# Designs tried in a protein design run: peptides against a protein of PDB entry 4PN1. Part 116

Target 1, 261 residues: chain A of PDB entry 4PN1
Amino acid sequence: KIEMNFLNKPIVPDTTKVISNFLTHYLITEPVEHVEIEAKLGTLIDLETQNRFEFPVMNETILNPEFNLRTRFESDMTASEHKYLNEFLNQAFRDSQKPGRLPFAYKHTKQVDLFYETEDNSRDKIRVSKNQSDNQVLACVKKRRVADLFLYCPNDAFDIRISISDELPVSMPSGNQQPSLTRLKDRVGYVHQEIKIDLTKTTQNDPVYDTTERHELEVEFGNIADLRDRAQKAKDGMEAPLFRRVQLFMDNVRILRREHS

## One batch from the design tools (peptide; made by RFdiffusion4, then SolubleMPNN)

Design b1_p19_6_s4 (from b1_p19_6, 7 letters changed)
Fold by OpenDDE base, seed 3:
Structure b1_p19_6_s4 (fold): chain B 261 residues (1-261), chain A 19 residues (1-19)
Amino acid sequence: as target 1 above (261 residues)
Amino acid sequence: SRFEGVFSEEELKLLYQPP
C-alpha cells in the first residue's frame, strides 16, 4: 500500500493559501460589492531594462505588493500564441464532451465597447457594451480596479496578474454625450466547472495612430456567490472548500501558461 | 514562446473557429 505522505492526508500548497487570503480580504474583510476576479496572462516588464522582469527565483512566485519593483504588466500575446490557445481550448472542449467527463460550455461574442467620461469628472469611465450584430445594449458599467496580485513565472511563456475589480452597474450616459473611446471585441468564452476562460481580440481605431490590436487570455471565477460563501466559511475556520476552488482556478491558469513553454 | 511565428497569415485568419 502506498500513502501520499507520512500523515496520509492531503496538504495545501503555500501559493493556494496566499491567493486564498488575498481573495478573502476583498470578498469578506473589505468586501467589494460587484466584484470581478480574473487572472490575465502577460509579461512583467522591468522599467529599468525594458525587458521581461528577472527575479532570483526558479519557479512560480507571488510578488509582495508592498514592494515597488518598478515593473509594469503587459496583458498581451502574439496572434500565433492566441491561435494556438484557441486550438488547444477547442480540443479540450471536444474531449470534455466524451462520456465520463464534465462538459465545457462555449460562446462566441462580438461586441463594441463605448467609453464615456462621467459628469462628475471621476477617474473611472462609463463603459457601454453593445452587441455588434443588432446594437443591443449588453451592459452599462463603471469599472474600478481595486487590487492586483502578480505572479512571476520564470519557467513559462507568461506571467500572471490576478485582479480584483468593482464593476458597478450605472445608468446610460446622456444622449448628447459622445464616447471618448471605442473598442471592438471578438471573444470566445469557455466555461468549465464555473471557471470562465476567455480569448479576446481587441481592436482600437485611433485617428492619430494606426489601428492597434491586442490578444488577451483571461481566466475568471464564474460563480462569485459561491466563492464568497467559501471565503466566509474559511474565515470561520473551515478553509478546505475555498482552497479547493482556488486550486482548481490556479491549475487551469497553469495549464494555459505552460502550453506555450 | 516556441510558438511565435509558427502560423502563416492564412492560418491566423482561422482564429475563433468553433470547436
Scores: peptide ipSAE 0.055, ipTM 0.726, DockQ to the pose 0.014; fails the geometry check
Fold by OpenDDE base, seed 4:
Structure b1_p19_6_s4 (fold): chain B 261 residues (1-261), chain A 19 residues (1-19)
Amino acid sequence: as target 1 above (261 residues)
Amino acid sequence: SRFEGVFSEEELKLLYQPP
């Protein structure tokens, strides 16, 4: 007979605890009303070298946000990497349809995001999202980045940024206002156990500059209400449900960041 | 049902086409 440890009870990794506490803060302690919580795959870049950041650690490490490490995060990846991840997720989708598994859901969407300047000239632009097919308005929001948590992953193809954002619903811009920026999004989305995995090709049309293209992979908590409930329970002393949900989220992220072409 | 949102292989379109 084999036991998990000398207590024969599950133990929570420190990474899970740190992330759980981070989420609890913005879900419960200082709650963000219209919260979006996502992890993006990308690269931590050292501003001094302009290369991938190098830190004296040998494994996945949450960077302390209190320290200025003089880094930036690039959420873009190559087209080949993006394609590889798409194929990988397609296979995962197929495998999940087999008996005894929980199936993925799949959705392919094309939308246009129109960005408008605010009347107060705030840094936060108004984003109007529309379906490309019928121009139906999907959302009109002002998105504010609230907090970031960075994971340096020296053994994997990608580093991770976990972001807390506030997507405040706002009124539509006036009909006479022209968008300052437009983004076309071609997105394939996979959902498994209410965790959303999105591959997005973004084409940005700048009125002045040339068109730019980005390739992104993001992992998002698909059920914020449930997550908030779990966070509240954790604050009240019952941490296990939150830890389990965060562990699930992070395991999915870990799987994806290890895959590369 | 558990099959809600499940698509066929034909509906499972790649974002990028093979070269």
Scores: peptide ipSAE 0.024, ipTM 0.487, DockQ to the pose 0.015; fails the geometry check
Fold by OpenDDE base, seed 2:
Structure b1_p19_6_s4 (fold): chain B 261 residues (1-261), chain A 19 residues (1-19)
Amino acid sequence: as target 1 above (261 residues)
Amino acid sequence: SRFEGVFSEEELKLLYQPP
């Protein structure tokens, strides 16, 4: 007979615990009402060298947010990398349609985001999202970044930023108000077990600069209500459901950041 | 830190094709 360890009980990876605690804080302890929780693939850049930061670690490591590491996170990737990931996810989608698997759902969306200044000149802009095809309003929100958790991944193509955001629904801006910024978003979304994986190409027109494109991959918790419930249970002493969900989320992230051509 | 993308412009136009 084989046992898992000398206690013959499951053990939770430290990474899972740290992330779970981070999420629990903003789900339960200091709750964000309209919370969005996502991980983006990108690169931790050393502000001094403008190259990828190098930490003296050999594997996935959560960085302590209390330390000023003089880094920035770049969530952009090349069009080629984005294409590769698109092909990879397409294959994963196809494979998941086979008998015995849980299938992906797929959706392709094109939207325009219009950003408006607030009356009080707050830092947070109002974002109006519209469907490109019929100009139907999809959302009108004020998005606030609440917290970030960074994972340095020296063995993978990308580092990870896990972000907590508040997407507060707000009233539409006045018809007389002009947007300060417009962005086109072309997004393909893959959903598996309520985990959303999005490839997004953002096109921004600048009157001074040429059109710029950004390519992002994000992994998002698709069922916040369930996650909040799990976090509450964790606070009440039952941590396993939360740990399992976080583990699933992180495994998907790990798969994606590990891919290379 | 990243793998190099080697796709042609033609291949890049195939982005966001249905699976």
Scores: peptide ipSAE 0.041, ipTM 0.574, DockQ to the pose 0.015
Fold by OpenDDE base, seed 1:
Structure b1_p19_6_s4 (fold): chain B 261 residues (1-261), chain A 19 residues (1-19)
Amino acid sequence: as target 1 above (261 residues)
Amino acid sequence: SRFEGVFSEEELKLLYQPP
């Protein structure tokens, strides 16, 4: 017989515990009502050097939010990297359609996001999302960034930002209001076991700057209710379901970032 | 990135093709 360790019991990686605790805080302890939880691939930039942040670690490391490391996060990649990921995910989709596998779902969406000032002139803008084809309103929300958790990944091409956001549904702006900003989004979404993987090309016209195109990859928890339930169970002493879900999420993130390592 | 310059402009137009 071979045992997995001297206790012959599964062990939870420290990273999984840390992330689980982070999520539990905003799911249960100080609950965000309309929570969105996503990981974005990008680069931690050192504000002093304007180069990729360097830290004396040799593997995936969660940075402590309590320390000011003087960094910013750039959630962008090259068109070539984006193309490669698209092909990679397409292949993963095809493979998952085979007998004995759990299948991916796929969706291609094109939308326009219109940003409006709020009545109270708050920092957060109202975002109206419309389908580009028929101009149907998809959502009208005020998104508030609640918290971030950064993972420095020295062995991979990308670092990771896990973000907690509150997407508050709000009323449509009045017909007399003009958008302060417009963004075009071309997105392909892959869903596997309720984990969403989105490749998004964002085009933004700036009156001062040339049109900018951004390429993003995000991984999102597709079933927040289930995740919240798991987090509650964890608070009640049954941690395994939450750990398993977080592990699944992180493994998917790791696959994607390692593809470019 | 190891993938920079790997794809031509024509190949990049194939982004977001269905699987």
Scores: peptide ipSAE 0.060, ipTM 0.728, DockQ to the pose 0.014

Design b1_p19_7_s1 (from b1_p19_7, 6 letters changed)
Fold by OpenDDE base, seed 3:
Structure b1_p19_7_s1 (fold): chain B 261 residues (1-261), chain A 19 residues (1-19)
Amino acid sequence: as target 1 above (261 residues)
Amino acid sequence: SWLEENRNSRHFKLVEEAL
């Protein structure tokens, strides 16, 4: 017979607590109404060297926002890395269809995003998303970035940015308004236990510059209502449900950031 | 603030759950 530890009880690591508190703040304390919570894979770049930053730590580390570390986050990867992750997730999807497993759901979407300036000249743009096949409007939103939390991962292929955003539904721009920017998105989405994993290829046509292509991987909480309920329970003194959900989310992120071509 | 709340909770915690 084996036990987990000398108390034979589970413990919550400090990383889980820090992230849980971060989420609870924007779910309950200063609640964002139309909240989106996602983690993106990318690289923390040293602004002086333009290379990946080297922090004096040996494992996954949440960076303290109070310190100016002179870094930027690049939410991009190579085409080969993106292809490898796609193949990896396809295999994970297939394996999850076997008896005794919880299955992935899969969806492939191709959309065009049109960005418009707002009438109030706010910094935030209106995004109209349309299906490429039939030009049906999928969404019209004004997205605002609320907060970021960065994780430096020295032993893995990617660093992580966890972002809190507000996606406000808004009315369509006037028919006479031209978009300031157009982006094509080819997205494959995987959902497992209400955690959404998206691989997105974004193409942007610039009239002055060559066509640029970006390859992104994001992990998102698919059930915000449940997450908000768990966060409220945590504020009321029952933290275990929130910690379990955050642990699940982070374990999925950790699996993905370790994979590389 | 979020940072103040986080500072006060940067420790390991036991979870009382059935095994």
Scores: peptide ipSAE 0.098, ipTM 0.576, DockQ to the pose 0.191; fails the geometry check
Fold by OpenDDE base, seed 2:
Structure b1_p19_7_s1 (fold): chain B 261 residues (1-261), chain A 19 residues (1-19)
Amino acid sequence: as target 1 above (261 residues)
Amino acid sequence: SWLEENRNSRHFKLVEEAL
């Protein structure tokens, strides 16, 4: 018989605990009402060198936000990388349909996002999302970035940004308002055990500049209510459910950030 | 802040309770 350790009990990684604390704060302590929690794959760029950030560590580490490391995060990847990840996820999807596995769900969406300035001149824009095919309104929200947590992953293809956002539903802008920005989004979404994995191609038309395209991969908690419940339990002293959920989330992220063309 | 909460929890249990 093999035991996992001398206590024969699961160990909670530091990363899991730190992320759990981060999430618990914005789920329970200072709760974000319409919270979105996602991890994006990307690159931490050193503002001084304009190269990928280098830190004297040899593995995944959460950067302490108390320190200004003079970095920016680029969530864009190459079309080739994005294609590779798409193919990888397609294969994972197919494999998950086999007997004995939990299946992925799959969804492909094409939408247009229209951004409008707010009447109060707030920094946050109103985003109206419409289906590209029939122009049906999918959502009208004001999205506010609440907090970020960065993971430096020197051994992997990508670094990670975990973001807390508030997507506040708002009324449609006046018919007299013109959008300040329009973006086309082509999103391929995979869901496994209520963890969402999205590959998104974003096209932005600029009247002055050439059309720009971005390729992003994000991993999102698909069941916020459940996550909030787990976080509440953690606050009440039962941490295991939250840790398990965060571990699952991070393991999926870890798989993806290691894949590269 | 969550950072304060994190610092206060640094002596957390390393072992998950089995459900």
Scores: peptide ipSAE 0.363, ipTM 0.794, DockQ to the pose 0.152
Fold by OpenDDE base, seed 1:
Structure b1_p19_7_s1 (fold): chain B 261 residues (1-261), chain A 19 residues (1-19)
Amino acid sequence: as target 1 above (261 residues)
Amino acid sequence: SWLEENRNSRHFKLVEEAL
């Protein structure tokens, strides 16, 4: 008989604990009502060098937000990297359809996002999302970024930003209001065990700047109610369910950030 | 517990930016 360790009990990685605490705060302690929790693949850039951030560590590291590291996060990748990840996920999708596996769900969405200024000139903009094919309104929200947690991943192609956002449903802007910004989004979405993985191509036309195309990959918790329940249980002393869900989420993120063209 | 205290301490980067 083999045991997992000398206590024969599961061990929770520090990363899992820290992220779990992070989530619990914004799910339970200071609850965000319409919470969105996502991880984006990207690059931590050193503001001094404008190159990828270098830190004296050799593995995945959550950066301590108490320290000003003079970094920015670029949630973008090359078209080649994006294509590679798309092919990788397509293969993962196909493999998951085999007997004995839990299948991916797949969805391809093309939408236009229209951003409107608020009447009170608040920093928050209203985003109206419409389906490009039939112009049906998909969502009208006011989104606020609440908190970020950054993971430096020196061995992988990408670093990670985990973000907490408040996505408040709001009424449509008045018919006479013009959007301040328009973005086209081509999104391929994969869902596995209620973890959402989205590959997004965003096109923005700026009158001053040339048309820019951004390539992003995000991983999102697809069942917030379940996650909130797990976080509540964790606060009440039963941490295992939350740790398991966070571990699953992070393992998926880890797989993706290791893949590159 | 110390864990609860940590959760309540807000040791995370807070941002208030419109997206």
Scores: peptide ipSAE 0.356, ipTM 0.677, DockQ to the pose 0.065
Fold by OpenDDE base, seed 4:
Structure b1_p19_7_s1 (fold): chain B 261 residues (1-261), chain A 19 residues (1-19)
Amino acid sequence: as target 1 above (261 residues)
Amino acid sequence: SWLEENRNSRHFKLVEEAL
């Protein structure tokens, strides 16, 4: 007979604890009302060299937000990498339909996002999202970035930004107001155990600049109410449910950031 | 319009097509 360790009890990785505490703060301690929690794949770039950031570590590392490392995060990848991930997720979807597995759900959406300046000249813009097929309004929100947590991943194709945002529903802009920016989004979404994985191609038309294209992959908590409940239980001394959910989220992220063509 | 020109663009290999 073998045991897990000398206590014969599960052990929680330090990464899981750190992320769980980060999330608990913005779910419970200083709660964000309309919270969105997502991880994006991308690259930490050193502002001085304009190359990928180099840190003296050998594995996945959460960067301390108290330190200014003079980096920016680029949430983009090549078309080839994006295509590879699409094929990978399609295969994962097919495999999940087999007996004994929990199935993925799949959705393909095309929308246009219109960005408007606010009356108070706030840096946060109003985003109106419309369906590309019939131009029906899907949402009107003001999105505020609340906090970021960066993971430097020296052994993988991508670094990770975990972000907490507040998506505040707001009234539609005045009918005579013109958008400052228009963005097309072609998105395929995969949902497994209420974790959302989205591949998004974004096309932006700038009046001054040529059309720009971006390829993004994001992983999002699909059930915030459940996550908030788990975080509350953690504050009350029962941490295991939160740790399990965060571990699931991070394992999905880890799978994806290791995959590349 | 730019929107109309890009509305029918294809980027992804859809699951339905890959099955």
Scores: peptide ipSAE 0.030, ipTM 0.552, DockQ to the pose 0.013

Design b1_p19_7_s2 (from b1_p19_7, 5 letters changed)
Fold by OpenDDE base, seed 5:
Structure b1_p19_7_s2 (fold): chain B 261 residues (1-261), chain A 19 residues (1-19)
Amino acid sequence: as target 1 above (261 residues)
Amino acid sequence: SWLEENKNSKHFKLVEEAL
């Protein structure tokens, strides 16, 4: 008989605990009502050097948000990187359709996001999302970034930002209001065990700035209600279900991050 | 519209679909 360790009990990685605590705060302690929880692949940029941030660590490390490291996060990748990840996910999708596997679901979406200024001139814009094919309104929300957690990943091509956002449903802007910004999104979505993996190509039209293109990969918790339930159980002393779900999420992120390194 | 002008551009296409 083989045992896991000298206690014969599972050990939770410290990263899993830190992330679980971070999520629990915004799920339970100071609950965000319409919470979105996503990880983006990108690069931590040192504001002084304009190069990738360097930290004296040798592996994946959660950065302490209490310290101003004078960094920005660029949630972008090259077209080649994005292509590689798309091909990789396509193969993973095909392999998951085999007997004995849990299959991926797949969805291709094209939408336009229209951003409107709020009457109070708040930093939070109203986003109206529409389907490109029929111009049907999909959502009208005020998205607020609540918190970020950054992971520096020195061994991989990408760093990670885990973000907590509040997507408050709001009324449509007045018919006389013009959008301040428009974004076209071409998105392929892969869902496995209620974890969403989205590859998004975004074209942004800004009246003031030139048109910009971004290539993003996002990993999102697809079942917030389940996650909130797990977080509540964790708060009540049963942590294992939350840890397992966070571990699954992070393993998917790590796979994607490593595959392109 | 900007949408019509840009939606079919080479810069607004995903690489491949899984299906």
Scores: peptide ipSAE 0.028, ipTM 0.412, DockQ to the pose 0.013
Fold by OpenDDE base, seed 1:
Structure b1_p19_7_s2 (fold): chain B 261 residues (1-261), chain A 19 residues (1-19)
Amino acid sequence: as target 1 above (261 residues)
Amino acid sequence: SWLEENKNSKHFKLVEEAL
């Protein structure tokens, strides 16, 4: 008989514990009411060199947010990389439709985001999202970035930012207000086991800068209520459900960040 | 549990930067 280890029990990777603790803080300890939890693929940039950050580690490493590493995160990729990931996800979608698999769901959306200044002159803008085809309002929110957790991934094409955000529903801006910024979003969404994977092309018209296109890939927890329940159970001494969900999320992220053209 | 032992720890900085 072969055993898993000398305890003959599953072991939880330290990465899973650290991320689980991070999530638990903003789900339970200091709960964010309308929490969004996503991982974006991108690049950690060293502010001194303006090149990809270099750290003396050989694998996936969670950076300690207590240390100022003088980095910025660029949540962008080339059009070629984005296309490759789209093709990869399309194949994964097709393969998941086979007998004996759990299928992906697929959705293609085109929306316009209009940003407005708040009446209280807060730094946070009101975002009105509309369907591009029929101009129907999809959402009106004030998004606040609460926390970030960065993963440096020296062996992969991308580094990772896990972000906690508060998406507060707010009233529509007054009809006399003009948007300060407009963004067009073309989004292809894949959902597997309530993990959302979105490929987004964003077009922004800047009056000073030429029209810029941004290509993003994000992975999001699609069932926050379930995740919060798991986090609460973890605080109550039952950690396994949370660890399993975080492991699933991170494995999907790890698959994606390894893929490149 | 590990999470119970660390439930009151503030290891993470709040980010005030708006998107």
Scores: peptide ipSAE 0.000, ipTM 0.292, DockQ to the pose 0.089
Fold by OpenDDE base, seed 4:
Structure b1_p19_7_s2 (fold): chain B 261 residues (1-261), chain A 19 residues (1-19)
Amino acid sequence: as target 1 above (261 residues)
Amino acid sequence: SWLEENKNSKHFKLVEEAL
């Protein structure tokens, strides 16, 4: 007979606790009303060298947000990396359809995002999202970045940014306003156990600059109400449900950041 | 929501091979 440890009880990884506390703050303590919580794959860039940041650690580590490490985060990847991840997720989707598994859901979407300046010269732009096929308005929001948590991953192809955002529904811009920026988004979305995984190819048309293309992979909590409930229970002394959900989220992120051609 | 629209979908066409 084997036991899991000398107490024969589950132990929670430190990373799970740190992330859970971070999320609890913005879900419960200082609650964001229209919260979006996502992890993006990318690269921590050293502002001095313009190369990938180097930190004296040997494994995944959460960077302390109270310290300025003079970094920026680039949420882009190569077209080849993006294609490889798409093929990987397609295979994971197929395998999940087998008996005894929980299946992925899948959706392909094409939308246009139009960005407008606000009347108050706010840093945050209004985003109008439209379906590319029929030009139907899907959403009109003002997105504010609330907080970031960075994971430096020296053994993997990508570093991670976990972000807390507030997506405020707002009124449509006046008909006389022209968009300052237009983005075409081609997105394939996968959902497993209410965790969303999106591969997005973005084409940006700037009136002044040449067309730019970006390839992104993001992992998002698909059920914020459930996550908020779990966070509340954690504040009340029942932490296990929150820890389990955060562990699931992070394991999905870890799978994706390790996968490369 | 996107999740609500897709979470119960059991019958899909083959996933696209690329974006």
Scores: peptide ipSAE 0.006, ipTM 0.321, DockQ to the pose 0.016
Fold by OpenDDE base, seed 2:
Structure b1_p19_7_s2 (fold): chain B 261 residues (1-261), chain A 19 residues (1-19)
Amino acid sequence: as target 1 above (261 residues)
Amino acid sequence: SWLEENKNSKHFKLVEEAL
């Protein structure tokens, strides 16, 4: 008989615990009401060199937010990398349709986001999202970034930012207001076991600058209610359900960040 | 639990920037 360790009990990696704690804070301790929790693939950039930051570590490492590391996170990737990841996910989708697997769901959406200033001149803009094909309103929200957790991944193509956001539903802007910014989003979404994986191409037109495109990959918790329930149970002393869900999320992130063109 | 023991730990960076 083989045992998993000398206690013959599951062990939870520190990464899972740290992330679980981070999530629990914004789910339970200081709860964000309309919380969005996602990981974006990108690069930690050294502000001094403008190159990828180099830490004296050899594997995935959660950065301590108490330290000013003089870094920024770039959530963009090249069109080539984005295309490669799309092809990879398409193959994963196809493979998941085989007997004995849990299938991916797939959705392709094209939307326009219109940003409006608020009457109180708050930093938070109102975002109205519409379907490009029929101008159907999909959402009207104020989105606020609440917190970030950064993972430096020296062995992988990308570093990771896990972010907590608040997406507060709000009333539509008055018909006389003009948007301060418009963005086109072409999003290919994959869902597996309630984990959402989105490839998004964002196009922004600036009257002064040329059209800019951004290519992003994000991994999101698709069932926040379940995650909140798991976090509450963890606070109550039953941590295993939360740890399992966070582990699943992170394994998907790890798969994706290892892929490169 | 580990979570209760670390409930006050700072494992996040607060960001007050609009998305």
Scores: peptide ipSAE 0.007, ipTM 0.311, DockQ to the pose 0.092

